# Peptides against a protein of PDB entry 5H65: the designs that were tried, part 104

Target 1, 294 residues: chain A of PDB entry 5H65
Amino acid sequence: QYLERTPLCAILKQKAPQQYRIRAKLRSYKPRRLFQSVKLHCPKCHLLQEVPHEGDLDIIFQDGATKTPDVKLQNTSLYDSKIWTTKNQKGRKVAVHFVKNNGILPLSNECLLLIEGGTLSEICKLSNKFNSVIPVRSGHEDLELLDLSAPFLIQGTIHHYGCKQCSSLRSIQNLNSLVDKTSWIPSSVAEALGIVPLQYVFVMTFTLDDGTGVLEAYLMDSDKFFQIPASEVLMDDDLQKSVDMIMDMFCPPGIKIDAYPWLECFIKSYNVTNGTDNQICYQIFDTTVAEDVI

## One batch from the design tools (peptide; made by RFdiffusion4, then SolubleMPNN)

Design b2_p12_3_s1 (from b2_p12_3 with A9T E11D)
Fold by OpenDDE base, seed 5:
Structure b2_p12_3_s1 (fold): chain B 294 residues (1-294), chain A 12 residues (1-12)
Amino acid sequence: as target 1 above (294 residues)
Amino acid sequence: SLEELAESTLDL
């Protein structure tokens, strides 16, 4: 897309909706804390929600662990099952189901684990070792996803979440529909289980100033703006430092705005109605900061 | 085996 550069003063006078290319300085941004800027977004209903904290997940998995795995659901054509009893946790039952590919167990790094009664810590350990883990519970006739408030799939350090509003959960046996039971692509797993996957997004408000005017623009981006996946940043200190470094570069604290670098980006205007008032808002789109530094 | 790996990983 090519658009001619438009000064902010001109944009501020125009009706919405329109698209613009701008060159401006990042005067300020909100929120200042990275962890507060990472949200989950539903591509279908467009709901934004907070990423669950470890404490939230601990509660969910603790509650799930109060239920005993159903013996009749073990060792199906889809998976082989093993159950352990904890020694020091009041005899908690932990069941792990190893999903087979065409009746054959794959390599550990390609094997999807279904886990019942596991703690967050245990699940994370398994996901790091086996790559793919789904927390499940025993349903009436089949294993089911434990809770959409928790990840439906954990791959390494990445937690994949589903939308409670838009998802219509299906039982675990629907994984049989997957031709390849080794790669465990999150979208494919989600589709098989009736889940609308949520997207990790950076959500920020930028105050932009090009010397002709000041404009607030909304940023909602998964991986393009920073060239860093929002899905990985919360679990990777180096990625967090990188994002912080980028933001500090564009908006250095204690330095005059005249010394700030120029940011080239695309923004779109849109109308918002709040009660009786109509307001024009702006959103950043199709922008990569690493390529747009001038 | 996968079971052995899981058991060792869980450290139950």
Scores: peptide ipSAE 0.676, ipTM 0.974, DockQ to the pose 0.728
Fold by OpenDDE base, seed 2:
Structure b2_p12_3_s1 (fold): chain B 294 residues (1-294), chain A 12 residues (1-12)
Amino acid sequence: as target 1 above (294 residues)
Amino acid sequence: SLEELAESTLDL
């Protein structure tokens, strides 16, 4: 959409809601750490959540490992099951269920694994080897998703999370509804299991200055702004470096703002009511900075 | 087999 460029001083005087095209310098941004800027967003309830840390996941899977897999739930029409006992003092039971496609076991790279009693490390090893893993537990009559505080699906290094508020979990047998049991598309898996998938988003606040005025603009974006998926950045050092380079380019440390490059972007204004206070806020939208990266 | 692959991957 074409918008004429508007100076910040003019924008600051106008009522919301409106859309603007601006050219400004990035005076500063928060948070400074990339890990702090990546959040999980629910498209339904719009709740923002922190991405669980490894330590959080360790606890969840440790708790799950205290429960013994139910023998009655092994080897169904949907999956073949294997159970192992660890050699450590705990004698932990680990069950892996290999999901079949029309009664036939697929190739390893196409096979969805359901795992009971696995540690985070073990699950990650399996996801790297088999691609798709769902941590599960034995329910009353079927396998169930272990916990929405943990990923409902791990594919390689990507952790897919669901919204606890909006999801109404269904049992694992609902995966039967999937026509394609080889690609294991996260959205399809989520739909089958009654999960509202969370979206990885970059969440940042930019302080923009065009010499006529200064305003703060909120950024919530999954993959457009940096042309880097928020879902992948936490697990890829190169992507992290790329984001850091982009931010350093627009907001170089130790250099005066006069030397900063210009950032062209779209912002929209909106009204926020906090108690008795009405405030106009701004959000960046439909903006890609990667095109400006030299 | 898938089981053997899983077992080797888990290294239990």
Scores: peptide ipSAE 0.676, ipTM 0.974, DockQ to the pose 0.707
Fold by OpenDDE base, seed 1:
Structure b2_p12_3_s1 (fold): chain B 294 residues (1-294), chain A 12 residues (1-12)
Amino acid sequence: as target 1 above (294 residues)
Amino acid sequence: SLEELAESTLDL
């Protein structure tokens, strides 16, 4: 349905919930750093989480590397296994399990690796040569996912995370349920392993000003607003530059707001209750920023 | 082989 443009001063006087089309300038936004604006969102419990930093992952994988792969779990119908001992690092054991498709090893670009005792660096190197990598550990009777605090799947440069709250983990042999063991679709892998995948989202607060009024609007978006996937931006310098360029375009540093371009967007109002206090909040929705100045 | 590729990639 078509919405007529409404000035902010009028919006600020109205009760929620309502939807509006607005034309405003981006006076400011927070957080200012891109990496701080990228979060993980659970579609079920709606928890927002920070994306783990490299240092956090290093700790997890270092701990995992202190465990010894169980030789009894090697070479099943699902995978073929190879174990190496590092020359350095006190003889760390690294086990790589090559997942088979109907008993046959696939090509590297179609092969899923399960890895025990690998470092983040090693896992990332492998993910560039193989289809994907799952960090695992030896359980009592089967391999199991290492830790949901780390990616459950690394595919290329993309780290896929799962929700600790909503997931009910199943052992690795449940990958047998997948009909296609060549494409390794993240959602399919997650389903097989009982994982609720987290979604990468941009989370920002915009201060919008159209000259009649000022309001703050919340942005939570995965790929529409910037037309850039939040899931890829942290690992791609060019995408980061693109987002920065877009934000600088709408909110140029060192320039007066009078010279800022106009931003066309949709916002919805909603009520937030905290005890006896009632507040109206605003969220941006169904909006893609244009590269052209309006 | 896949094993050889993994080994060469890891450089253990």
Scores: peptide ipSAE 0.688, ipTM 0.975, DockQ to the pose 0.744
Fold by OpenDDE base, seed 3:
Structure b2_p12_3_s1 (fold): chain B 294 residues (1-294), chain A 12 residues (1-12)
Amino acid sequence: as target 1 above (294 residues)
Amino acid sequence: SLEELAESTLDL
């Protein structure tokens, strides 16, 4: 893990792959907007995806609400069901299934809800009152996950997403395989339903300058760099402020680079081929800014 | 009950 500090000018002359410890100033970074820096990453296929916007989710749930819950799928050994009809002119039907633990309904803070026909607003309200919410639809013989374009699990303000490419969805009854039906660990839920969970990541490009040279380094990190979970930052103003403060600390606006603090970090070089072109790229790894500020 | 809580939360 320990590496001697290497000047950027030396690094720029070396072949990849290699690992380096560097001390450099953050000349600039992209994207500048935090919400643009948060992506979803598949640990299996490594595809990066945008985090769906509220408008995207509204459409998905609106579409889901056009389907009528199947009465045959209500009240199983796994869950108790309640269906409501909205008072609006459309008479939208909303079904909520309360997942039982060994045939017994748990406390609200431990209960997993399966919801059909709910709007984003309704789902979010439920997720704030109950432990967990899964948007579902009536399948042919069982409830099914509604859409992997939407969260497969919402816990409080956290939206858990799955990879469309890597997931092989299984019906809701597969939740029976979970021994603990109270904690509803996202990874366990995902596994039961055949979902490869996506990871929230910060994705940024840092332009680093140590006075000897300049290089761009890629940052893809979930929670180490800022010591702030990418999964929570979009839903928490204080966390957003913290990230902004950190970035402003290293790259203060309106100040000359000579006054910037030094950033100590690890970078690794790697080769990237694009057609006939081969280039060396750099990625930040195993770095926490809170600990590596010099 | 859970049902009552859900109903009140949904405000349908």
Scores: peptide ipSAE 0.677, ipTM 0.974, DockQ to the pose 0.721

Design b2_p12_3_s2 (from b2_p12_3 with E4S A9T E11D)
Fold by OpenDDE base, seed 1:
Structure b2_p12_3_s2 (fold): chain B 294 residues (1-294), chain A 12 residues (1-12)
Amino acid sequence: as target 1 above (294 residues)
Amino acid sequence: SLESLAESTLDL
């Protein structure tokens, strides 16, 4: 949709909701640290939550490792199982279940692993050698997902999370319903297990100034604004540097705003009610900045 | 084998 450029001073006087095309300078933004701007968003309940830190995951997997794999759940039609006992970790038992495709073990690059008792480090190492890994535990009658506070699927370097509120977990045998047991598409795995997958998003507040006025605009974007996936940025130093470069370009440290480049973007206004107080807020939408920078 | 690959990867 074509929109004529509107000065901020005019926008600030108008009622919501409306859409605008603007040209403004990025006076400042928050949060300043990239890792604080990456969050998990539920598409169903719309809650935002923090991406778990490695320390949080370590605790979850350590707790999981205190549980003993149930021997009765080994070697089903869905998977072949192997159990190891560690020598130097008080005899920690690690069970790895190799998911079969129609009763046949696939190649490593097509194989999904289910793991009981693994550490974060071990799981990550395995995810680099196999297609993907699901942390699991022994349930009453079947293997079950370990904990939605941890990734339900680790594929390569990407940690896939599910919404605790919206998910209704099903047992591992429900993976049998998947026709394709080679690619292990995260959304398909989630659906089979009753998980509502969370999406990685960049969440930032921009203070925009065009010389006529100043307004704050909210950014919630997965991969369009920077043309960088929020799901990959935390695990890739080069992508982090790219985002930092983009932000430094629009909001360079140590120089006056008069020398800042102009940012062209779309914003929409919307009403927010807090008790008796009505406020107009702004959100950036349908905007890509990376093409002009990189 | 898949088993040997997993074993070689784990911190056992």
Scores: peptide ipSAE 0.688, ipTM 0.975, DockQ to the pose 0.861
Fold by OpenDDE base, seed 3:
Structure b2_p12_3_s2 (fold): chain B 294 residues (1-294), chain A 12 residues (1-12)
Amino acid sequence: as target 1 above (294 residues)
Amino acid sequence: SLESLAESTLDL
């Protein structure tokens, strides 16, 4: 997709939609905090959602823990079940269902857990010792996903979320349709359960200045721009540091813009209608900063 | 066992 470099002043005069290659300095960006720049994006309805905070998840799982696991749903062909009662005053019931592969319990690193009544802390700890965890609740006829406001799958340190708007949830027994019950590929799990998985994305607004003009460009990217997955960055301090370092490189604090490095990137213009107002917006695409440093 | 591993992980 080679394009000739176009100065911003020329771009600002042109109609949309068009694609451009630009060379500009990153005057500023928003949001400044990395946590605020990571969102969940639905590939189907394109809705952007906030990544739930720990406190939000705590509430969801606390609410889930108020429900009693249904004994009728324990120990199916799909899973073996164990229920514990906590030794606190509340006597919380925790049910863990160990998903079997063809009727056989797998190794822990291959085992999917279904959990009722677990806390966020417990679920996260379990996800580090087992392959993955799905928070569930007892439905009428089967186990069901607990809440799409919480992760439908926690695998390692990655929380996988689903779109409430686009998903049509199916019961847990639909996991039987998966031939591979060892790797627990998130997309496969989502498909089996009728979930449209959300994508972690970096969402930022860059103010770009090439000396001829200034424009704001929107960045929505999952893993290309920084060469860092948005899905992992929130749970990895080193990745966070890397992103911060990259941003500081292009937009160093306390230094004049004249000393900023040049950023080469692709942007596309598009029309946006807000009521009676028509405006042209710009989005960064197909750009990797590590490769485009000039 | 898987059960023992899970139990040891839970905040019981």
Scores: peptide ipSAE 0.687, ipTM 0.975, DockQ to the pose 0.831
Fold by OpenDDE base, seed 4:
Structure b2_p12_3_s2 (fold): chain B 294 residues (1-294), chain A 12 residues (1-12)
Amino acid sequence: as target 1 above (294 residues)
Amino acid sequence: SLESLAESTLDL
């Protein structure tokens, strides 16, 4: 799309909704800490949620470990099962179910594990040696997803979450509907289990200044703005450093704004009503900083 | 085997 560049002073006088191309300096941004800017977004109900912390997950998996795996649910046409008893003081039962592809056990890099009673540490370790892991519990008639407050799928270092509001969970045997039981595409797994997957997004507020005016613009972006997936950044130090470098480039500490680089981006205005108050807000869209540096 | 790999990974 092509838009002529509009000065902020002109934009601030116009009615919403409209789209603009701007050239401005990033005076400031919030939140300042990267981990605070990564959120989970539901594409259906549009709720923003915090990414669960390790401590939150530990509690969920500790609770899960208090339940005993149901022996009658072991070894189905879908999976082969193994149960261990830990040597620790708790004597925790851990059940691992190896999902089969058409009755055949796949290679480890193609294998989905279902786990009962596993710790976060164990689950993460397993996810690095197998294709993916689903935390589950024994239901009345089948295995079920453990808890939507925890990941429904851990694949490599990525934790996939589902929306509690929009999901209608189905039992694990619904994975039988998947034709390909080797790649374990997160969206396909989610669909089979009745999960509306949440999307990782960067959420930030930019204060933009072009010398004619100042406005705040909201950023909600998954992978375009930084050309870095929000889903991977929390688990990759190099990606975190890259984002930090980009932000430091546009908003360098200890330097006057006059020396800041110019940022070109697209913003859209929209109306927000709060009781009797009508406010115009702005959101950044269709912008990649690597391409927009002047 | 898959089982052996899992066992070696778990905090048992």
Scores: peptide ipSAE 0.686, ipTM 0.975, DockQ to the pose 0.823
Fold by OpenDDE base, seed 2:
Structure b2_p12_3_s2 (fold): chain B 294 residues (1-294), chain A 12 residues (1-12)
Amino acid sequence: as target 1 above (294 residues)
Amino acid sequence: SLESLAESTLDL
């Protein structure tokens, strides 16, 4: 498994697929903005999609708020329900369902909330107090997940998303299958509801130069490269700063490349067919720069 | 209660 260091000039002459260990300087990278580099990846269909913006979520939840909770679906064996009417905003109905553990309401920090008719702001407020929130709507016979374009689960500041293509949604009562109704593990919730969870990933393109050659390498990584979870970085200013500092360290602005630090990493080559053209591409893998985290 | 906490959090 040990790989000897290979110069880029030698790599550029070889056929794919192969794995290499390299030592190179980061001449440049794309995208430059962190928010553009964080995406959602489906582990099943491998689709990459953008993380929804607040504006996107506002629209989804606004649409959901136009629907009235079905009174027939309130207060089941799984949850106790409370409905409020807003003083303003056209008398919007907000239903909160408190999921029970074996028929007993848990403590707030262990309680999963199901919410109908809530705004993004309200949902975020609830998630900060109750830990776990699922946006839902009234279905024909049961509560259902509101929309896979929105998070299926919000825990604190973390939004968990599901793949629209790969998921086969099941009704909320399927949460009964969960043995542990206190921790609300995202993967378990997803499985119960027929959701294929999306993974937050850093997606970047690095231009690497070792003085013998230059190649472009693709980075798709969730938490190894920076030792920072892509799932948390968008909601944490300190983590954002850390990533920026790392990138500035390897690719400092206004400085000549001769002064750049060396980056040691693993890359793999692979073939990509674009029409009639066969291209060799490169991807960074199994690489950590945690020692460079400031 | 959970309900009262939710109500206070929502500030409706």
Scores: peptide ipSAE 0.670, ipTM 0.974, DockQ to the pose 0.719

Design b2_p12_3_s3 (from b2_p12_3 with E4D A9T E11D)
Fold by OpenDDE base, seed 1:
Structure b2_p12_3_s3 (fold): chain B 294 residues (1-294), chain A 12 residues (1-12)
Amino acid sequence: as target 1 above (294 residues)
Amino acid sequence: SLEDLAESTLDL
């Protein structure tokens, strides 16, 4: 439905919930650092989580590498296994399991690798070569996902995470339920393993000013606002530059707000209750920013 | 083979 533009001063006087079309300048935004604005969101429990740092992942995989692969779990109908011993690092055992499609090994670009005892660096090398990698550990009767604090699936440079709260992990043999064992769609892998996948989102607070009033609006968006996927931005320098350029365009440093471009967007108001205190908050929705300034 | 490719990629 078409909404006429409403000045912020009028919006600030109205009760929630309502939807508005606005034209305002981006006075400021937080957080300023792109990495801090990218979060993981659970679609079920709605928890927002930080994206793990490389150092966090290193620790998880180092810990995993202290465990020895169970030889009894090697070479099943689902996968063929190879185990190596490192020359250094006290003879660390690394097991790679090559998932078969109907008993046949696929081509490298379609092959899912399961890895035990691998470092983050090794896993990333494999994901770049083979596309799809799952870090696993030896369970009692089957291979199992290593840790939901780490990616459950790495495809190229994309790290797929699952929600610890909402997931009920199943063993690796449940991948047998997948009819297509070549494409390795993250959602399908997650479903087979009992994982609720987390979504990458941009989370930002915009301070908007149209000259009649000032309000803060919350942005939580995965790929619409910037037309850039939040899931890819952290690992792609060009995408990072693009986001930075967009933000600098709307909120240019070193100049007065009078010279800022106008931003057209939709916002919705909603009530937040904290004890006896009632507050009206605002969220940006259904908005795409273009490089063209109005 | 896939094993050879993995081994060469890992550089263990």
Scores: peptide ipSAE 0.670, ipTM 0.974, DockQ to the pose 0.737
Fold by OpenDDE base, seed 4:
Structure b2_p12_3_s3 (fold): chain B 294 residues (1-294), chain A 12 residues (1-12)
Amino acid sequence: as target 1 above (294 residues)
Amino acid sequence: SLEDLAESTLDL
């Protein structure tokens, strides 16, 4: 879209809502740590959530492993099942269910595994070897998703999460509704299981300065701003380095702001009311930094 | 087989 550049001093005097094109320097940003800037966002209720830590997942899967798989739920038309007993002191029962496509087992790289009683480490190993893994538990009449506090689907190093508030979970047999049982598209899996999938987003606050004024702008973006998916960055060192390099380029440490590059971006203003206080806030939109550096 | 692959991957 086309917008004339507006100086920050002029923007700061105008009522919201409006859209602007600006050219400014990134004086500072928060949070400074990349892992703190990656959140989960619900597209339905718009709640922002923290990405669960490994320690949180360990607890959930450890709790799940205390429950014995129900033998009655093994080997259905949807999946073939195998159960093992671990050699550790607890003697965990680990059940793996191999989802079939029209009664036929697929290739390993196309196979969805349902796992009961697995540790985080075991689940991650399986997700790297097979196409996809869903942590499950034995319900009353069917397998069910283990816990929405954990991923409902793991594909390689990517953890897919669902919104606890907006999801209405359905049993595993609802995967039968999927025509294609080889690709296991996360959105399709979510739909079948009644899950509203959460979106990984970068969440940052930029302090922008063009020499005429200073304003704070909010960034919530999934993959456009950095041209890097927020869903992949936490598990990829190279992507993390790339984001860090971009931020260091715009806000280099140890030098004065006069030497900072100019950032061109779009911002929109909006009203926020807190009791008697009316505040105008700003959000970055439709901006890619690689294309907007001058 | 898929079962053998899973077993070897899990290293139980």
Scores: peptide ipSAE 0.663, ipTM 0.973, DockQ to the pose 0.728
Fold by OpenDDE base, seed 2:
Structure b2_p12_3_s3 (fold): chain B 294 residues (1-294), chain A 12 residues (1-12)
Amino acid sequence: as target 1 above (294 residues)
Amino acid sequence: SLEDLAESTLDL
């Protein structure tokens, strides 16, 4: 898609919706902290929500750990089960269910674990060792996902979340519908369990200035703009540093805007109605930041 | 076994 470069002053005079190619300086951006910029987005209902903090997850899993695994739900055709009792004063029961592939236990790196009664720390340890973990609870007739406020799937350091509004949860036995029970693709797991997966996105507001005008543009992007996945950045210090470096490059602290590099990007205008007020807003789209800034 | 690995990983 070729678009001729349009100055901001011209854009600001035009009606929405339209698409533009611009060249502007990043005067400022918000939020300034990366952790505040990463959110979860539902592709169906378009709800934006915060990524749960460790403290939030601790509470959820602590509550789950107060429940005793149902012995009637152990050792099915889908999984083999083992239960341990902790040595602490609480003496909680921890059940781990090892999902089988066609009745056979796979290798550890291919085995999906279902866990009841585990703490966040324990779940993370298991996910690092076994790759794939689903927090579950004992339902009426089957294991069920513990809580959509927690990850429905943890793979290594990546937490996969589902939309509470759009999901219609199905029991764990629906994992039988998966042909491949070794790779545990998050989207496939979600589909089997009736989960609408949430997407990690960078959410930022850029103030852009090309010398002819100033406008605010909204950025909601998963992995294109920074060429860094929003899903990985929170758990990777190097990726965080990279994003920070990019932002510092475009918006360096302590120097005048005249010395800022130019940012080339695409923006689209759209109408927003807030009560009686009709406002034109702008969103960045189909843009990757280039290293060759001028 | 997978169980042994899980047990060792959990360190309960």
Scores: peptide ipSAE 0.672, ipTM 0.974, DockQ to the pose 0.705
Fold by OpenDDE base, seed 3:
Structure b2_p12_3_s3 (fold): chain B 294 residues (1-294), chain A 12 residues (1-12)
Amino acid sequence: as target 1 above (294 residues)
Amino acid sequence: SLEDLAESTLDL
């Protein structure tokens, strides 16, 4: 796509919707804290959700751990099961189901674990040793996903979430529909379980100034703008530092805006109705800062 | 075994 550069003053006078190429300085942005800028977005209903915090997940998994694994659901054609009792006073039961590929247990790095009664810490430990972990609970006739408020799939440090509104959960045995039971592609797992996966996105508001005008533009981007996946940034200090460095480069603290670098980006205008009020809003799109620095 | 690995990982 090619667009001629349009000054902000001209854009501010035009009706929406339109697309523009702009060159502006990033006067300011919000939120300032990176973790607040990372959200979960549903591609279907478009709802934005907060990424659950550790404390939120702790509660969910603690609640799940109050349920006893159903012995009738152990050891199916899909998985082999092992149950442990913790040595603590409560004697919590933890069930781990090792998903088989065509009746054969795979290698640990390819194995999907279904865990019932595990804590967040335990689940995270398992996800670091095994390929994939799904928190589950005993349903009436089959294992079921524990809670869409928690990750439906954890792979290493990546937590995959599903949309509560758009998902129609199916039982764990539906994983049988997957031909490849080694890679455990999140989208495939989601599809098998009736989950609409949420997408990690950076959500920020940029105040842009090109000297002719000031415009607020919305950024909702998964991995293009920073060339850093929003899905990984919360769990990787180096990625966080990289994002911070990028933002500091465009909006350096302690110096005047006249010394800021120019940001080249694409923005689109769109109409928003709030009650009786009509407003034109702007969104950044198809922009990579690493490539668009002038 | 996978079970042994899981058990050792969980440290229950």
Scores: peptide ipSAE 0.672, ipTM 0.974, DockQ to the pose 0.722

